# Peptides against a protein of PDB entry 3V4O, part 4

Target 1, 234 residues: chain A of PDB entry 3V4O
Amino acid sequence: DQPLAKDKVALLIGNMNYREHPKLKAPLVDVYELTNLLRQLDFKVVSLLDLTEYEMRNAVDEFLLLLDKGVYGLLYYAGHGYENFGNSFMVPVDAPNPYRSENCLCVQNILKLMQEKETGLNVFLLDMCRKRNDYDDTIPILDALKVTANIVFGYATCQGAEAFEIQHSGLANGIFMKFLKDRLLEDKKITVLLDEVAEDMGKCHLTKGKQALEIRSSLSEKRALTDPIQGTEY

## One batch from the design tools (peptide; made by RFdiffusion4, then SolubleMPNN)

Design b1_p8_3_s2 (from b1_p8_3, 4 letters changed)
Fold by OpenDDE base, seed 1:
Structure b1_p8_3_s2 (fold): chain B 234 residues (1-234), chain A 8 residues (1-8)
Amino acid sequence: as target 1 above (234 residues)
Amino acid sequence: MEEKLQAL
């Protein structure tokens, strides 16, 4: 009864050098470190930095082409973002100021498309703010999601809150990745793993009362990032 | 040195 992945595919996006918004630093290191970790877990990893809207949409399209029945799909995003009405929006580097939903990529739309691929597991790790964008009054009409019981969201912060990186002269992880990277290789159900990360992050004095990991899951099976790929030895 | 946070 060992869960098996037909394949394991990850798309990692780190946006830092925004044209019309504050520049960030952590996504560079975060994407790099996560790439190395996921590759150790036999993920096929596509890692991209500083994507325009056009490039982000293309990257997502290419990512979706790699997904199929039973494939584990993981999307990681680090950068500016917002959340309106429960919908998460990733902000491309060429987004205007202020940005609107039409300038951004909706994560829930990506999830819908992943479900159509009949993936074995859908993991979203969103290292972005989740504050309401007051400049965007659009209420998106999303397609209904299927009941696939294989969805895990790891939000770097709570609904309506901000996510942070530490500003100093040297390279440093964002708060979320700082703790995630220490546990990512553990052979545990992904929700259990994230719960432990949440506890670790909760001990961070810098972000107490400001940032807390939120796990949103509908995962009915014991799926782990360490699950072997079908046809491989483990 | 005080560590500062930058919102994403």
Scores: peptide ipSAE 0.444, ipTM 0.868, DockQ to the pose 0.864
Fold by OpenDDE base, seed 3:
Structure b1_p8_3_s2 (fold): chain B 234 residues (1-234), chain A 8 residues (1-8)
Amino acid sequence: as target 1 above (234 residues)
Amino acid sequence: MEEKLQAL
């Protein structure tokens, strides 16, 4: 039986023009490329660049309003980030230096809220570093996640490691997106698709031993980004 | 042409 999505909604955030941190380049192109691909997959895509903390929180809130039972939700983030105690934090462009958890958006908190919507699939594609932030010793007390078996994390890099972009003649593309874009339209279970991307990325001589895709999932159904939307004819 | 890596 072909899995169906009630709807497919994606929020793409690319932060590059930071006020108090090094500026990035890859998020611009990466968000653009991913937007085009997801639209081909009939996702409703909201793509935003250079969001303040306030704007990011609002964007997430609006994104959550579009989620409901059976809806596929995809969150993509490209920018500065860190990981403390297994929690991923996205850094807004107006974050202070140094930034702390209260200045950032916790991905796991967003996941909890998505679970409350009874979504059909929750996909997180996090193109950010996962190094420990030594300036933040706070341990977030998070509510336990529900067992929904519909969660997929695609981390651009390993725990405690950095993610990179390749710059050429002023243009930049993230390593993760460079390989993801070649397979994203394939009709495969999302975890299988990402596994193939991981293998492709592993062949990159520039980042071998420095960056590797990590897939963390609890997905008990053969869900794919290509799954048709319920009530539509394809 | 030369490619340069930059950490995010």
Scores: peptide ipSAE 0.439, ipTM 0.872, DockQ to the pose 0.732
Fold by OpenDDE base, seed 2:
Structure b1_p8_3_s2 (fold): chain B 234 residues (1-234), chain A 8 residues (1-8)
Amino acid sequence: as target 1 above (234 residues)
Amino acid sequence: MEEKLQAL
């Protein structure tokens, strides 16, 4: 009765060296640390840094090709982003200033495509701001999502709020990753794991009232990142 | 202070 994954695949994107926007520092270390952890969980991990729009779209396409029925898919993004009308947009490093939805990748569109693959689990970890982009007045028309009950969103911050990185001595970590990394290997339902991360992050005095983890999920099974891969002996 | 917050 233990949930099994047909396979486990993760795409990690960290954008920091933006051409027309403020440069970031945390995505470098955060992607590295998350890569190491997910590989310990037997994920097939593709980690990429500083992607242009073209490169990001290609990476997502290749990621989708690895998904199939029962496969666990995890998408992690660290970088600039925004949220308009409940839709999350990841900003490529070559995005213009100001950027619009046509310059960015919509996470909900990726989710729709993942659902078509009949995946066993869809996890999105979005370490980006969720403020409204006032320069984008377009209302996206998205296809209706299926009721698959296998979706988990971990937002680094609340709707309309900013996410932060902590810089000290030339190094930086995202607030979200700072706490996520301590629990990621735990054998717990992914929503329970993220809830504990939320509590840990809530104890951080630096970001109280400024950043809080938001979990959005429709997960009807006790799926964990530690779930074994079908046909594999451990 | 050794720590600085930077918005993403």
Scores: peptide ipSAE 0.429, ipTM 0.871, DockQ to the pose 0.742
Fold by OpenDDE base, seed 4:
Structure b1_p8_3_s2 (fold): chain B 234 residues (1-234), chain A 8 residues (1-8)
Amino acid sequence: as target 1 above (234 residues)
Amino acid sequence: MEEKLQAL
């Protein structure tokens, strides 16, 4: 029984030109490459770069408006970030130094809102560091998540660790995207696909002991990014 | 090519 998506929608955010934090390079290329790949998978893709807090919140709101029952939603983020108490925070380019949770977007809050849309699949690909932000002592009280069994997190790195980009003569790609792009079009359950990416990443001598992919999932169905859209003929 | 790691 082939799973079907009502639609497939992706929001890709790459933040690199930070005002008060170190500038990055990889998000530019990574967002571009991922955009092209997801479009080949018939995703409706919105790709945005260098978003302020206001713009990021608006982008997420617009993304959520495109979600509905059975829709596959994918959120990709490349940029600065941190993780406090199991909550992931994406840092806008205009975030102050130091930044706090009130300046950032909480991924788990977005997940909650996606669940309310009764999506068919929720995929988060987070290409950001996951270090504790010691300048933010806030313990967020989040609404309880529903048990939807359709959630996949692909973390570019382990909890408490950093994610990296590789620069080659001025060009840069994130480590995560370097390996993800080679497998993304494969017709496999998304967790299986990411597991293979994790193994590929593990062979990278540059990041051994520094960066490793973490998969966190609750996915009870064999959902793949290649799943056809309901009502479409190929 | 020179390879350089940069933390995000």
Scores: peptide ipSAE 0.431, ipTM 0.871, DockQ to the pose 0.697

Design b1_p8_3_s3 (from b1_p8_3, 3 letters changed)
Fold by OpenDDE base, seed 1:
Parts: structure tokens; C-alpha cells; sequence
Structure b1_p8_3_s3 (fold): chain B 234 residues (1-234), chain A 8 residues (1-8)
């Protein structure tokens, strides 16, 4: 009764070169590293950098088209972001300053759409800040999520906190990816894997008291990124 | 940042 994925699809977005916000450096490396790892796990990976709002929405739409019943879907985002009222917002590179929810992509909306595809597993790795955006008091009205018991959020930081990258002259990962990449290939339930990453990241002296990985999961089955794809493809 | 960190 080994879990099988009908397919495994990942969308990775790294936004760095913001027009109206501080530029970032690590998302390039983070996306690159994660791409390599996920491909080793037989994921179909689409990796994109520096997306405008229009491009991000299109990328998500295309990603959703690749999802179907039993498919494992993984969304990774590295860039500016915020969280209002439990909703996570990814900030496109052309977002105004200040940005509002209408300028951003709501992760929970994406999740809702993934559920409609009857995916086998929904993994969100959000490598962004989760601070409240005081410039936007709009509460989005979202459709109720289904109880699919297959959702895993890996937040690079805890609620109300910031996610960091190291200001390095050379190539360097963000804090979250620095530790995630070392364990991603392990054949373990995804929540167990992330828990180990959380412990590793917790040992980072630079971010103690500033950043901590948060896992939010309803996953009720033993599912791993290493789960084989159904069929004879591999 | 005094710690050499950049918030995302």
C-alpha cells in the first residue's frame, strides 16, 4: 500500500529584482538548488525568476493545468511577502509601494484551486516574510477549503515574523533553503522531513529569536517527495 | 542589518 503519485509537479518562483522594493539576492540560488533537487526526485519542475504580477498569475495558471487527480503539487516561493489574517501573499516584482492584496497572489486561493484538481499532495514552501501589511486592511473572502488531509505548509518563518537571507557578496542561500536542501532528498514523510529541517535551522545562531520554521499540516497519510510516480516512467 | 541579514 505504498503511496503512489500520478505525477509530481513543482512551480518554483524566485523574485529578487523588485522595482519599488528592496532587491534580494538569495532567491536565485534558492530556486536553482531546489530545482536540481526536485528534478532528482522526478518532479516536473518549472522554475521562474523575477515575475511581474501578470507573469506570476500566468505561471500559476499553467501550473494548475499540470495538476490532476493524484498528482503531487509543490509550490515554492522566495521573495517579498506578507500575511494578513492567515492569508499568505506573494509579492510580484512590479508591485507598487506600498503593495496591497490586489497587487499580490494569495496562496490560499491557489490551494483552493489545487484542491479542485483533486491532487494527491499539496506542498507549499513559502520562503518569505509573514509580517502583517499595515497598508492593507482588506480581508479577502475566500472559498472554504475542502478537508483533503493532504496539505503541508512549510513556512520559512513563524507568524508575524520575517524570513531572512544573508547579505553576502557571493552566492548564498536564504536561511530556510540553506537547511532544507540538505534533507530534501531523504525518503521520509514530508512533515517529518520539515521537522528535521526546523531543528537544523533552529541551531542557526544568526536567526535565533528572529526566524523559525513553522509547519502547518493536515497530512494524514505517509507521503514523501520521494514517493514513486505511478507507471513505468521511471 | 547589523547582523548582515536581509528580510524578505
Amino acid sequence: as target 1 above (234 residues)
Amino acid sequence: SPLGLQAR
Scores: peptide ipSAE 0.505, ipTM 0.872, DockQ to the pose 0.670; fails the geometry check
Fold by OpenDDE base, seed 5:
Structure b1_p8_3_s3 (fold): chain B 234 residues (1-234), chain A 8 residues (1-8)
Amino acid sequence: as target 1 above (234 residues)
Amino acid sequence: SPLGLQAR
């Protein structure tokens, strides 16, 4: 049978106006444009900007409540972030300087909780830096993940590298979203789609050798963001 | 950061 989603739900977070860290600009546009595209794909989209730690945790909790067996879940984050020992941390706008893991949201913890919901697909689009945070020496001990072949990570940059946005006087996309938005509506397996985005982004002379898309997945079935929702007339 | 780019 054709792959079907019980539902399609997305949480988009864009953090820009940091209190103790450099302010960003592009997440506003990135979240807006991605929202429009995902809604065209019949995703139920919750888009939020400039979240404190408390608000981010609440948003994730609410997002998880919308997940269930067979549901497609997509989490997009644009903002400051870091990666320590393979764990990705999203930085809330009220994070201290320097921030530590206790001040941030661990993506792998969210993944663990998503797996418990028996989702049909888990997509993470992390539009943040992946540099090590030298001020955080915590080695997180995470619960073992279930063996589910339905996980796709789209990292805006390589491990240990930075993700960028273009400095414009006006509104502009980050580098990752600039290329992602052109292909997001294509009816292709999500990993294939991201691979094409990676090639497109690789042609960007501004970030060549500085930023490259990384795809991490164990997706064993053909799943696309264009997959129809079960029980609908689409 | 590179000229014209802002790191996230």
Scores: peptide ipSAE 0.480, ipTM 0.868, DockQ to the pose 0.593; fails the geometry check
Fold by OpenDDE base, seed 2:
Structure b1_p8_3_s3 (fold): chain B 234 residues (1-234), chain A 8 residues (1-8)
Amino acid sequence: as target 1 above (234 residues)
Amino acid sequence: SPLGLQAR
């Protein structure tokens, strides 16, 4: 039986013009290309660049308001980030140096709120580093997640490692998006799709031994980004 | 070379 989405909503954030951290270049292109692809998949897409902490929190709040029972929610982030004790933190452009968890947005907190909306699918594509931030010794106590069996994390890199972008004078993608964009429109279970992307990325000579895609999933149904929206004809 | 890798 073909899974259906009540609706499909995506929030894409690309942070590159940091005030107190190294500037990035690829998030602009990454967000642009992903936007075009997701729109082809009939996602309602909100794409934002260079968000302050205040703006990021507002964007997430607005995103959550669009979620409801059976809705597919996708969050993509490209920018600086870190991971402490299994929790992923997205870094706003106005974050201080060094930044701490209080300055950043915790992805797992967002996931909790998404679960409360009884979404049909929760996809996180985190195109950021996953190194520990030694300047942040805070151990967050997060609420336990529900067992919804509909969560997929696509990490651009493995735990404790860095995610890279291609840096040159011209336009270029981050490493993750370079390979993701070629497969995103495939009608496959999202975890299968990401597995293929992982293999493609594994052949990249530039990042061998430095970056590897990690998939974390509790998805128990054959759900794809190509799934039709309920009440529509495809 | 203008080509390089930048960590995020």
Scores: peptide ipSAE 0.506, ipTM 0.872, DockQ to the pose 0.777; fails the geometry check
Fold by OpenDDE base, seed 4:
Structure b1_p8_3_s3 (fold): chain B 234 residues (1-234), chain A 8 residues (1-8)
Amino acid sequence: as target 1 above (234 residues)
Amino acid sequence: SPLGLQAR
């Protein structure tokens, strides 16, 4: 008995051209690659680049409007980020230097809102650093999450570590997307898929000992990105 | 980075 999605919706954000922080290059390619793959999986995909705080918040709001009971929601972010006290913060391109939590979008807050929509699956692919931001001493008090058993985090790197891209004149994926793109279309439970990606990434000599994929999940069902949409022909 | 890596 295969799980079904009511619908499948993805928001992909790639931030590169930061005003007060080092510019990145790979998010453009990463978002492009992931967009094409997710559309092949019948996701409704909204892909956006170089968002200000205002634009990011609007994009998330619009994304949430597309979510409903049983819908698969996927959020991918490539850009600068940090993690304080287990909370992940996505950094908009207009964030000040140094940035603080008030300037950024908290992923866990987004998750809470997704849970309120009674989604069938919540997937976060966070292609950003997870280092502590020493310039932000704010301890956020977040609302407790529900026990929905449908949450998957794919972190491009470990807690306290950095996520990397290769800086050169040509186009290239970030390290995470380099390996994710090769397996994303596989008909496997999403956690199993990410585990295989983790093994592939572990063979990368450039980031050995510097970056490793982390999977954090509470997923009690065999749900895959390939799961059919209810009421559609396959 | 000597390896040409850029941290995000």
Scores: peptide ipSAE 0.511, ipTM 0.872, DockQ to the pose 0.679; fails the geometry check

Design b1_p8_3_s4 (from b1_p8_3, 4 letters changed)
Fold by OpenDDE base, seed 2:
Structure b1_p8_3_s4 (fold): chain B 234 residues (1-234), chain A 8 residues (1-8)
Amino acid sequence: as target 1 above (234 residues)
Amino acid sequence: MPLKLQAL
């Protein structure tokens, strides 16, 4: 049977103009391109740029309010980030230097809250570095996740590694989005789609040995971003 | 036309 979504909602965040950290360029174009693609897939898309900690937390809260049983939720983030002990942290534009976990948003905490909504699918696309933040010695104790078998992480890079953007004549794109955008509209299980993106990225001579896509999933159903919304014609 | 890789 064709999987159906009760609804499809996406929150896209691109942080570029950091106050105390190097400025980025790619998130602007990447958020724009992804917005257009997800809207073609009938996602309700909220796209935001250059969010403070307060604004990011509010955006996530509002995003969660749109989730319910069977809803597909997608969170995309492009910006500075880090990973400590398997926990991913998104860095707001007003984060201090150095930043710590209390200044950032933990993705796994968001996932926990999404699970409470009994969503049909939880997709995280994280276009950020995954290096250890040595200035943060906190070991967070996270709530145990439920076994919902509907979780997909697409990391732009491997654990402990960096993700990159390409700047060319004033234009910039993230390496991850460069390849993701070419396949995003394909009617395939999301993990299969990301696997193909990983292979495409692997052929890029610029990032060989420097950046590789990592897929982490617990997805027991053949769910795709192209899945139709219940009650709609398809 | 310069090509630059920048870490995120």
Scores: peptide ipSAE 0.325, ipTM 0.845, DockQ to the pose 0.718
Fold by OpenDDE base, seed 4:
Structure b1_p8_3_s4 (fold): chain B 234 residues (1-234), chain A 8 residues (1-8)
Amino acid sequence: as target 1 above (234 residues)
Amino acid sequence: MPLKLQAL
């Protein structure tokens, strides 16, 4: 039987105009293009740019209010970030330099809250660096995750590595979105889709040995972004 | 001139 979503909701955040950190360019284009693609997949999409810590937390809270049992939730983030002890931190535009975990949003905490909503699918697409933040010695104690078997992480880069955008006079995609956008509409299990994106990215001469897509999943069902919404004609 | 990369 075709898997069904109760609904499909996405929050896209692109941070580029940082106050105390290098400014980025790709998040603008990447969020725009991903918005258009996800809407073609019948996602309800909220896309936001250049969020402060306060605004990011509010956006996540509002996103969570749209989630319920069986709903597909997708969180995309493009911007500065880091990873400490397996926890991913999204950096708001008003974060100090250096930033610490208290200044940032922990993705795994968001996942925990999504699990409490009994979502049908939780997808995280994180287009950020995953290097250790040496200025943050905090060891987070997070609530244990439930065993929901409906989680997919698409990391733009591998553990301990950086993700990149191309420096150009004009607007250009980040490396991750450059390849993701070509396959996102395919009717495939999301992990299979991302695996194909990983292969495409692996052929990129610009980032060989520098950036590689990592897929981390616990997905026991054949869930796709193309799955129809329950109660709708397909 | 090679394209430059900016880390996120």
Scores: peptide ipSAE 0.338, ipTM 0.843, DockQ to the pose 0.841
Fold by OpenDDE base, seed 3:
Structure b1_p8_3_s4 (fold): chain B 234 residues (1-234), chain A 8 residues (1-8)
Amino acid sequence: as target 1 above (234 residues)
Amino acid sequence: MPLKLQAL
């Protein structure tokens, strides 16, 4: 039987105009294109650019309010980031230099909160670096995650590695979105879809040995972004 | 002309 979503909600954040860090370009285009694609998939999409810490936290709070039992939640982030002790941190545009965990949003904390909503699917697409932040010695003590078997992480790069955008005279996608956008509408289990994206990205000569898609999932059901919303007829 | 990568 076809899996159903109670609803489908996405929060897309693209941070590019940092105050104390290098400015980026790709998040603008990437958020725009992903917004269009997810709307075609009947997601309710909130897309935001250049958020301060306060604004990011508020956006996440509002996003969480839209989640409930059986709802598909998707969080996309493009911007600066880092990973310490397996925890992913999204960097707001007003973060100091250097930034620390207290200045950033921890993705795993968001996941914990999403689990409390008993969502049907939790998808994280993180287009950010995953290098260790040596300026942050904080060891986060996170609440234990529940076993919900509905979690998918799509990391733009490998653990400890960097993610890249192409410096072009005009607007261009980041490496991750360049390949993701070509397959996102496919009616496939999300992990299968991402695996195909990984293969496509692997053919990119620019990032061989530097950036590769990592899929981390606990998904026991055949859930796809194309899954119909409950109560709707198509 | 050469493509350059910028780390995020």
Scores: peptide ipSAE 0.341, ipTM 0.843, DockQ to the pose 0.847
Fold by OpenDDE base, seed 1:
Structure b1_p8_3_s4 (fold): chain B 234 residues (1-234), chain A 8 residues (1-8)
Amino acid sequence: as target 1 above (234 residues)
Amino acid sequence: MPLKLQAL
């Protein structure tokens, strides 16, 4: 039985021009290329660059409004980030130095809200560091997640590790997107697709021992980004 | 030339 999406919606955020933190380059190219790929997959894509905290929160709110029962939701983030106690935090461009959880957007909170929408699939692609932020000792109290068995995390790096971009004079992808973009259009279960990306990334000598893709999934069905939207011809 | 990496 071919799974169908009621709709497919993606929010892509690339933060690079930070005010109080090192500037990045890869998010510009990564967001652009991912946008084009997801649109080829019939995703409704909202792509935004260099968002302040206020703008990021608004973007997420608007994204959530597009989600409903059976909708595939995909959130991609490229920029500075950290992970405390298993919670991923995306850093807005206007975040102070040092930043704290109250300055950032918690991915797990977004996931909870997506679950409330009864989405068909929740995909998070997080191209950010996952190191502990020592300047933030806050323990977030998060609501318990539902057991929806439709969640996929693609972390650009391992728990407690950093993700990297290549310092290049010109435009270049980050490490994660460099490999992801080559497989994203494949008609495969999303976890299988990401596993193949992980293997490809593992062959990169530049990041060997420094960055490795981590897949966290509870996906119990064969869902793919290529799944057709209900009511459409394919 | 050694490629430089920047942490995100």
Scores: peptide ipSAE 0.340, ipTM 0.847, DockQ to the pose 0.845

